# Designs tried in a protein design run: peptides against a protein of PDB entry 3WG5. Part 4

Target 1, 218 residues: chain A of PDB entry 3WG5
Amino acid sequence: LAKNIVYVAQIKGQITSYTYDQFDRYITIAEQDNAEAIIIELDTPGGRADAMMNIVQRIQQSKIPVIIYVYPPGASAASAGTYIALGSHLIAMAPGTSIGACRPILGYSQNGSIIEAPPKITNYFIAYIKSLAQESGRNATIAEEFITKDLSLTPEEALKYGVIEVVARDINELLKKSNGMKTKIPVNGRYVTLNFTNVEVRYLAPSFKDKLISYITD
Target 2, 218 residues: chain A of PDB entry 3WG5 as posed
Amino acid sequence: LAKNIVYVAQIKGQITSYTYDQFDRYITIAEQDNAEAIIIELDTPGGRADAMMNIVQRIQQSKIPVIIYVYPPGASAASAGTYIALGSHLIAMAPGTSIGACRPILGYSQNGSIIEAPPAITNYFIAYIKSLAQESGRNATIAEEFITKDLSLTPEEALKYGVIEVVARDINELLKKSNGMKTKIPVNGRYVTLNFTNVEVRYLAPSFKDKLISYITD

## One batch from the design tools (peptide; made by RFdiffusion4, then SolubleMPNN)

Design b1_p24_7_s1
Fold by OpenDDE base, seed 5:
Structure b1_p24_7_s1 (fold): chain B 218 residues (1-218), chain C 218 residues (1-218), chain A 24 residues (1-24)
Amino acid sequence: as target 1 above (218 residues)
Amino acid sequence: as target 1 above (218 residues)
Amino acid sequence: MTYSERVARATGLSVGLRFKSIKP
């Protein structure tokens, strides 16, 4: 019996236009092979808002379930990473990770202080993040507070408050716990029940381009 | 009967990218020899958040148990050092050492005053440190208070409150007391029972590069 | 591109942290 395939890929670092290209490539590969799902191991401090929004759209247009997995321990889905996660079909976190801190900023001053975004921009992203949460049936109040209170959560807190779906130590535990879960948003217009009973895990390596970009941006 | 090997290495000074390289080198050597564990004698006032987070990840990815030992007397696992410790498989402290003071800062002003981190950053690190504590089954409330209250603890307090596992005067006492303890986080996905009954202690010397960097940064 | 996307691009709006500038 042909094993269902689950792809796993890693995205680490700042969210940029290059990060979009990585998401697009990884999802496209998994789509071409009619994978059961793709798991994106995400570790990001955040990044550009435009790139983030494009990534969310790309995820939502996916022909297969896209699972955001905040991994490994010590990783974060900070800021832009939280938006991306909230836009995905399923969110998982490893112990020792964090999610939140979503307040938009214009940048950093020379002294490292944050340059605040104007209220108009902040309010836009409040509405945006709430919409992502609502669409996915996740806690929209907490999503708002990721901005308004600069809130960050542990995996256990995020699970408790209904921000995420799974806490898992590794890919195997993630597959086990998420087996039989429904996607939090539709795939091709339908909510999909994840089937991880007889799956082959395939790891996607970063392309040469991906490696080069990570080297330049770090 | 081939003696089990325990490596001991020292890391002193500010946490930087070079400190990451030291951790990586030391752990890699111990992994290559299939050591029972590596003990890192840590004395740090703190340092860069990015380097700290990378070090935590490297520890958690270790193929062998990594024990953080705040040593010698008078040493500290301050700020970044606390995070590193909380991310490790076991924490020990010598008498006369301290742990805590984890509030993130942007730096120091010309007059030596602290430049405070914005709430977004502070809250991120609160979630991060709590997550490390929770993952390792350590006191997450105290971990949070290391930031919110600028708390620092003695070894006895840290042990009492379940922040650390061992108070030991030296390596021999540490090995004796930790023998039979389970790692507080998994090694290769499994909690390991430490076996220090017939061990050879091997000391790793700083590389020439390590010595040079310490000389420049001190 | 939505107006917001244009603003985000034009302003260099970031939803991110710079950990290299942070010292815990």
Scores: peptide ipSAE 0.048, ipTM 0.434, DockQ to the pose 0.077; fails the geometry check
Fold by OpenDDE base, seed 2:
Structure b1_p24_7_s1 (fold): chain B 218 residues (1-218), chain C 218 residues (1-218), chain A 24 residues (1-24)
Amino acid sequence: as target 1 above (218 residues)
Amino acid sequence: as target 1 above (218 residues)
Amino acid sequence: MTYSERVARATGLSVGLRFKSIKP
């Protein structure tokens, strides 16, 4: 019996245009193979807003479910990572991870202090993050507070508040717990019930370019 | 039975003189073919005020209904995009999109901070955006607050407040929901009832020039 | 062109966001 394939890939580091390329490559591979889903193990402190928004669009345009998994323990979906997660078909977090802290900034001053974004920009991202939450049936109030209060949550809190769907220790537990769940946003216009019965897990390695870029940005 | 044609085109990126050319080309094609309407899938962070005003005029001079559709998910009709939308015959938004944040700025400083427009200019655009809203029978108070409060709204909020007319997930849902609606502004001096029964959807591709410009501006 | 349009053109007035400079 032909096993359904679930791809697993890792995206780590700052969200940049290169991160977009990684998402695009990984999702494209999984789409080409008609995978049941792709799980992206995400660990990011945040990054560029433009790249983040492009990544969200790429996820939402995916022909297959994209599951964001904040993994491994100690990882975070901070700032831009939270937006990406909220734009995805399913969010999972491993114990010992965090999500939130989404307030936009213009950058850092020479002394390392944060340059705050003007209200115009902040309000834009409040609307944006709320839209992502609302569309995905996740807690829009908490999504807003990720910005307005710089709120960060544990997996347990995030689950409790309806920000995420799964807390899982590893890929196997994730597959088990998410089996039979509906995607939080449509795939090709339809909400998909995840079927992780009799699946083959395939890990996608970073390309040479991905490795090089990660090396430069770390 | 001759199918009515609805054109769909995409406009993405900053609003510039080149964006005007895109609008003009797309609308002209649809006019020439006596289309029932053209839907412009709009995704913009804003842009130049002069180009924006020209685009609004071009839309208002259209011989066919121009529907602004903030699409795909993650897209925005931010700033200049909101003005353009408010100047159109019908506004639709996809889930996960945003509209608003219309305060004019002179630009950005070297540190990325916003250079504020003087009150005289701001007041001009307040009057302008209110006029667009009033003419189209949309919420002029909220339109003003898009500037005065840098307000940004979700599709649901925008619909609730009477800023937009349709929330739709895709073109098919848009056509279905907007069928039988009257244009919010006249077409050739008459309010048109949209007829999307038995329509053929034709997608207009960006020209080579459009692609090149988008590549340069991204 | 209205006076305001001319000013907007001359000053490079923008109604937009620069997402490249924004880091969430």
Scores: peptide ipSAE 0.037, ipTM 0.373, DockQ to the pose 0.077; fails the geometry check
Fold by OpenDDE base, seed 3:
Structure b1_p24_7_s1 (fold): chain B 218 residues (1-218), chain C 218 residues (1-218), chain A 24 residues (1-24)
Amino acid sequence: as target 1 above (218 residues)
Amino acid sequence: as target 1 above (218 residues)
Amino acid sequence: MTYSERVARATGLSVGLRFKSIKP
């Protein structure tokens, strides 16, 4: 029996327009190969709201399940990363990672202090993050508190509160635990049951362009 | 008599964190040399709000006058560029350039459509742009309309309405026309009268890093 | 088209918002 393919790609760093391009490219590759799913290993401190919203939309338009995996230990789906996760078909976290801290800011002052977003902006993103949670059947109350309380959760807490679906140490455990789960949002208008019983894992490498941009922006 | 130095640097493209670094570097060089002023030839379609705010703050903290010059013909100080200009010590425009169109947006959808900012965000930036205009003694009503009406002005209109201070075809004409003008905001807490009677013009080139980043992001 | 290209083609009149970065 031809093995179903699961792609794994890494996205690390700030959420930018370039990050969107990475998501788009990786998902497109997986779509073209009719993969069972793509796992995005995500490690982000946050980033741009516009890029984040576009990434969420791209995930929602995916023809295959997109699993956001907060990995490796020490990684975070912070700020914009949380929104991306909440917009995805399944969220997993490795032990020692975190999710949350979603308070929107306008930026940083020259001295490094935060420029606070006005309440009106904050309220917009509260509504947005709640919508993502609700649409995915995840805990909208906690989603709101990611903003209002700047809440950050461990994987265990996030699982307990119904923010995420899986805690896994590695890709193998992730595939094992998520096997048979339904996607939290539709794929092509249908909720899909994940089948990871006979899968080949394929790792996508960053493009040369990806490497170059990462080298310059880091 | 030792000639007073005027620096000229070009900033072109989207307003980003990198653009802030360029402003910071250029102004720092000019400060270190105790220049009479620095002229920033600005050509921007807009960009990020956070970077824009930081740039404005950096200009306001400058130890020397920072002149924003919308140049060359065909250039614009659009969107974020208008805010930067309004935060500067003097604004000049070349014939055939434009300023305005300052309506904030959240970004662009995957299809390229604008994601509108909620009224609450718009109102924040209305207040902000008006404050910049008021602080600099420029037309705050027009500044507001840059957002509310998405207004764009020619140099002649902008001058007429008291948005800018100079219309000039080139650096020589700019220096000539702005000679003896007072800065629109303080330099080190004092309004400075510009002295361009005996000046040496020094052009700053983009750094190697600047060129590399530009090459990759373009 | 890259997002940057799309943004460049779309009159870059975006006042973008950011989220808090946890990295100091």
Scores: peptide ipSAE 0.029, ipTM 0.331, DockQ to the pose 0.671; fails the geometry check
Fold by OpenDDE base, seed 4:
Structure b1_p24_7_s1 (fold): chain B 218 residues (1-218), chain C 218 residues (1-218), chain A 24 residues (1-24)
Amino acid sequence: as target 1 above (218 residues)
Amino acid sequence: as target 1 above (218 residues)
Amino acid sequence: MTYSERVARATGLSVGLRFKSIKP
């Protein structure tokens, strides 16, 4: 019997292999408890493509709906965060957040300048991000422009253009607005209708390791 | 006046952004002291391409020779480690070490299988590794085969094929054998002849942060 | 610049292609 439970966890900072471990841990906990869904409050400037792709795959393999919520106000799902969002079952954004700026880079030079990715890599990620958008029934043209124009959108624009599904100020509003929505990608081969009627919200704290790594990497 | 000082530091584990910080710190210390060179004792199974490229660039920008020494016996300069070595001023290996296995991957699936890089990415890194080899006067054909055949070499093979410059059992033998060699790439626009006559060896310890991160990531 | 600031400038998708870490 699915418990009327929704998990909420925060993921902040760079998308790395450690971020994958966080996603995996959080989703696994929610799966084990047969939660109705997990909401990931995401604030990221970007990160590594490999970790991002693994996170997307982990979300796609989830036994429960994974909702990416760009939160709080001032947060972003930038770069890798956009891919993760596009790979998820539902995207929500708080007012004052942003999504996009997905141009792949090789990194930063010592002087802080961007080392540009070769066209071949850029083209790969264009195809990849378009695929994520298409598979989730989201705007593939805008997804491409996240790379080609380094486009960033407001929540209102992202909703309007069919990139995201919900604009919400807080978890309560998110639950209210997303109740009855279908996931944009399948869960275990089926599109799931979200049921947030009379749910218990459980917040997942970062592990000790998570806190320690965050402290060291900040 | 250049002090007759050679710094030695150890870098072990995955090549990450933190590894870049280690390289940067170690090289900077050696530069500030106008060292004759820095020797990095490297043991890595691989890591991230972005961090690797940044490390290569940092080495290329060094004001002093950076010698990569695959050490101790049993260590490897695998994957990203090979690129770093090929980007350095001199490569040495201890007996019982290995170099190569440079095929780019997107990562590992949940089942532990390799997620293969698309051909476009593979081709980019083929071009990149060949460029590093060519610029340093090392074997570009073997460098390519590190990717296309996932080739790994012993120190003796790597020396024979012109991938590395020195096989040495320890720092003393390395200093002895590399004395009078020219760097394989320029330092400040000039090929430097290494002078290890009457040098003081100074070992750089990992920072407290380095130790803490290593403890957490191990 | 804090590591976080350096990383924050990494608004680009760093193609952190992993090279095959030979997992021991």
Scores: peptide ipSAE 0.060, ipTM 0.482, DockQ to the pose 0.615; fails the geometry check

Design b1_p24_7_s3
Fold by OpenDDE base, seed 5:
Structure b1_p24_7_s3 (fold): chain B 218 residues (1-218), chain C 218 residues (1-218), chain A 24 residues (1-24)
Amino acid sequence: as target 1 above (218 residues)
Amino acid sequence: as target 1 above (218 residues)
Amino acid sequence: MSYSERVAKATGLNVGLRFKSRAP
């Protein structure tokens, strides 16, 4: 039987317009091959709200399940990364990672101080993050607290509170634990049951452009 | 008599975090040399709100006058560029340029369609752009209409309506016409009268990093 | 620290609203 394909790609660093291009490229490749799913290994301190919203929309429009995996140990899905995760079909975290700290900011002053977002913007993103949680059947109260309390959670806490679906040490454990789970949001209008019983794992490398951007932005 | 120095630098393309670094670098060089002013030749289709707000703040904190010059003919200070201009000590435009179209958007859908900003965000930027206009003694009604009507103006219209201060074909004409003008916002707490009677014009080139970023983002 | 480095260290959703670039 032709092995079902699962793609794995890495997205590391700040969420920017280039990060959108990476998501789009990776998901498109997986869609073209009718993959069972794509797993995005995510490690981000946050980034830009516009890029984040576009990425969420791109995930929601995916023809296949998009799994966000906060990996490796020491990684985080901070700020924008949390929104992206909450917009995905399944969230996994490795031990020693974190998720949360979602308060919107306008930016940084010259001295590196945070310029706080006005209440209207903060309230917009509270509503937005709650909608993502609600649509995905995840804990909307905790999602709100990611903003209002600047809350960050461990994988174990996030699982316990119903923010994420899987704690896994590696891709193999992730595939094993998520096998038979339903996506938290629909794919092409249907909730899909993940089938990882006979899968080939394929890794996608960053493009030359992706590498160049990373080199400049890091 | 030691010639007063006027720096000229170019900023072209989308407004990003890297654009902030360009502004900061250029203004810092001019500050260190106690320049009479720095002229930023601006050509932008727009960009990111956070970067824009940081750029505006950097301009407002400048120790010397920062003049935004929409140049060359065919250039625009569109969207984010208009905010930056309105936050500056003086605005000039070359014939055949444009300013305006300031409506905030959340981004673009996969099909290239605009994702509209929620009313709360739009209203925030209406208030913000009006504040920039008011603080600089420029036309706040037109500034609002740059958002509400997606208005764009020619240099002649912008001058007529009190949005900008100078229409000039080149740097020499700009210096000539703006000589003796007061800055529209204070420099170190004082409105400065521009003195361009005995000036040396120095051009600042983009850094290697600036060139590399431009190459990747264009 | 570059502005980019400062942004990278700070956990925050940077509300980078894009303004409508005129389509060329």
Scores: peptide ipSAE 0.095, ipTM 0.602, DockQ to the pose 0.681; fails the geometry check
Fold by OpenDDE base, seed 1:
Structure b1_p24_7_s3 (fold): chain B 218 residues (1-218), chain C 218 residues (1-218), chain A 24 residues (1-24)
Amino acid sequence: as target 1 above (218 residues)
Amino acid sequence: as target 1 above (218 residues)
Amino acid sequence: MSYSERVAKATGLNVGLRFKSRAP
């Protein structure tokens, strides 16, 4: 029996191997408590592709629905954050947030200029992001354009184009609007209808280690 | 007038953006002093492709010859280290060291398993490593096999196959054996004959920042 | 700003291709 518990955790900053550890820890806690869902408040400018792919895989292996919520206003699910969102069971965005700008790069030069990824790498991630969109029943054309045009969308545009499922100002509105929605990808092989009637919201704080690493990486 | 000065610096550990900063700093110091060359004592298990490519570019832009010396015995120029070596003006190895094992990966899974790079990425780095070998007049077939066969070579094998230029037990033997050799790639558009007659050897210590970051990343 | 600091603040999907590091 899924408890009427919804976990909320915050992930902010660059997507790294440590961000993977945070996702893994948060989802594991929610799984152990047999939560109805976990909401990840996401604010990221992007990060590492390896960590991103691992995070997507971890979300797909989750025993409970993982909702990516681009929050607060001013936050973004940029680059790696978009992939993570597209790999999740439900995407929500707060007004004043953004999603997209997914062009893969090899890195930055000494002067801060972008080192372009070779076409073969770009094409790999085009295929990958399109697969995430297709698997989740989201707009694969726009997902491709997040790379090919370096496109970024507002919540309203993302909703309109079928990239995301919910625009919500806060957790309460998110719970209200997403109640009764089916997950966009399976949970343990089945699409789950979200049940947020009479839920207890539990906030997961970052561990001391999480705080320390964030301090070092910021 | 090039001073009869040869700088020696040590780079140990994973190839990261910080390793790039070390290479840049060390080479810049040697350039400022118009050194005959800089010898980088390299011991690396590998690292990031972006940092590696930037390091190769920084070496190719050097105003002075950059000698990669796989040192001490037990050290390796593994993976990213091999690319860096192949991008340098001269490669030396100490007995008991190794070079190769250059297969690109996307990273490691949570359980430590290798996340395989897609064939397109592997092929990109095959082309890249072959270009480095060809540009430096080194064995491009073996360079490819560093990826395709995950090949690793001893110094004696690497010398025999024309991957490296010198096997040397120490800096003194390296200077002696490399004296009068032409750089394998141009320095400021010209191949330079190394002149190590009556040279002063200056050791560059890692900065405090270098030590701190190494401590955090190890 | 060091290269490492710039890279750390940089936005984008860093493919972060690693080469097989020998496990320590």
Scores: peptide ipSAE 0.091, ipTM 0.518, DockQ to the pose 0.672; fails the geometry check
Fold by OpenDDE base, seed 4:
Structure b1_p24_7_s3 (fold): chain B 218 residues (1-218), chain C 218 residues (1-218), chain A 24 residues (1-24)
Amino acid sequence: as target 1 above (218 residues)
Amino acid sequence: as target 1 above (218 residues)
Amino acid sequence: MSYSERVAKATGLNVGLRFKSRAP
């Protein structure tokens, strides 16, 4: 019997291999408990493309719906965060958050300036992000513009343009608004209708390692 | 008056933004002391392209010679480590070490398989690694093959093919063999003849942060 | 601000091309 449980976990900071481990751990816990869904409160400036692609794949392999919630106010799903969101079963944003700025870069120079990616890399990620958008029934044109124009959107704009599914101030509003929605990608080969009627919310804490890494990287 | 001092520091593990900070700190200390050179004992399986490119640039901006020493026996300058070595003023390897395997990848899939980089990325790094080799008067054909064939070389092969300058068992042998050699790239716009006659060797310890990060990432 | 701190705050898809690290 599926426990009427929704897990909530926070992922903050750069998308790295460690962030993949966090996603994997959190999703695995929720899968083991046969949760209705897991909500990932995401706040990221971006990160590594490899870690991002692995995270997207891990989400796509999830046995339960993975909801990306750009939260709290002031947070962003920038760059890698946008790809992760577009690869998820449902995207929500809190007011005062942002999504986009997906232009691939080779990195940052010593002075902190962007090292531009070759056009060929940019084109690869254009194709990739468009694929994620198309597969999830989201706006592929805007997804492309996240790269080509380094576009960033407000929650209201993202909703309007069909990039995201929900604008919500908190977890309770998110559960209320997303109840009865279908996932934008399949869960175990099927589009799932979310059922958040009378759910218990369980918060997953970061592991000791998670806290330690965050302390060092901040 | 240049103190007849040579600094030695160890850099081990993945090439990351933190590795850049290590390089920067170590080189800066040696620059401030007007050392004859700094020797970086390098053992890396590879890492991030952005961090690698920044490290290469930091080495190229050094006011003193930066010698990459693949050490100890069993160590490697794999992938990103090869680029760093090719961007340095002198490359040495200990017996039983390796250099090469420079093929850019987007990462590893969940099953541990390589996510291939688009041909365009590969071509960019072919051009980049060839440039590093050519600028340093090292074998650009082998540098290309580090990518195209995922080639790895022994110290003896690397020396034979003109990829590296010295094979040495320890710091003393390295100092002895490299004494009187010219740097393969300029230091402050000039090719410098290394003078290791009657030098004091000073070892730089990892910072507390360096130790902590190493402990967490290992 | 260290380079690592700057990178941590920087927005962008860092196509951190990994060079094949042979996983040990």
Scores: peptide ipSAE 0.288, ipTM 0.689, DockQ to the pose 0.727; fails the geometry check
Fold by OpenDDE base, seed 2:
Structure b1_p24_7_s3 (fold): chain B 218 residues (1-218), chain C 218 residues (1-218), chain A 24 residues (1-24)
Amino acid sequence: as target 1 above (218 residues)
Amino acid sequence: as target 1 above (218 residues)
Amino acid sequence: MSYSERVAKATGLNVGLRFKSRAP
């Protein structure tokens, strides 16, 4: 019986055009191997809106379920990470992680102060994040408050409020808990029931380029 | 007689937070050595607005004149590069270079199409670029048109229209032509007359980190 | 703390106001 494969890859750091390339590469590998799913271990403080939107689109175009797992403990899916998570087929969080704080900004001044986005942009991303939540059957009110109140949630709160689907300490617990769950968005036009029975877990290592960029940007 | 020092450093590629660090490092070195000036050889297609604004501020806070030199032939000070140039003490361009095309964008879609900035943001940067031009005694109408018409200029046009101060083929010609010119903005509250008589030219090499990042982002 | 370090530690959705880069 051909072992169902689950890929696991790590994406850490700021969301950039390079992060898009990582997502694309990882998902493509998993698609080519007809994986049951790919789990992306995500740890991000945020990043670029355009790259984020492109990543969301890439996930939504995936031929296989993409699970965003906010991991390890201490990690966050902050800002852009929240959008990415809300655009995915399933969200999991490890204990001690966080999600939220999604207010768009123009950037940072020299002194590190935030340059606020104009209301039109803020409103655009409110509509966008609500759309992601609604389309995935997640809490759109909380999604809006991630922007309007700069709200951040614990995994327990996020689960309670219907923002995420799983709280798990590690990959094994994630696979166990998510087994039999339906994807929150369709895969190739269909909602898929995850089957993590007797799966082989394959870790995708960061490329040399990935390591180099992370080393430079961290 | 202590030789007047002129530093020359190269900044190439996209304007990012890392580019700010380069500017800061280069200017700081030149400040510490009480250089007559630093010349930044700039070749950029553009980049991030926040980083650009921070670079402009860093230049304006410089204790020594900062000359932006669009170099070598074939280079451009496009988009963010134009703002940086307009924020500097003197602009020079080599023949065969270009300046302009300053329309702000939100980013790029997955297919590479431009995501247009909302009018409020465009208007903000129109005001900003005009301010830079006005404060430096440069052509504010042309500066506006760099955005509104996506205007690009040759060195000869830019000189003719009072956007830049010098057209020079190389560093030696630049030093010769700019000798005795006043800075277009103040240095420590005073307009400075450049003295490039009997100067020692010192080249600042990119750091290992600089080389690594440029290699990855190009 | 460098500008890059400050940015890296800050949470936020950067709208990515770029100026038209000729670079893909």
Scores: peptide ipSAE 0.036, ipTM 0.487, DockQ to the pose 0.616; fails the geometry check

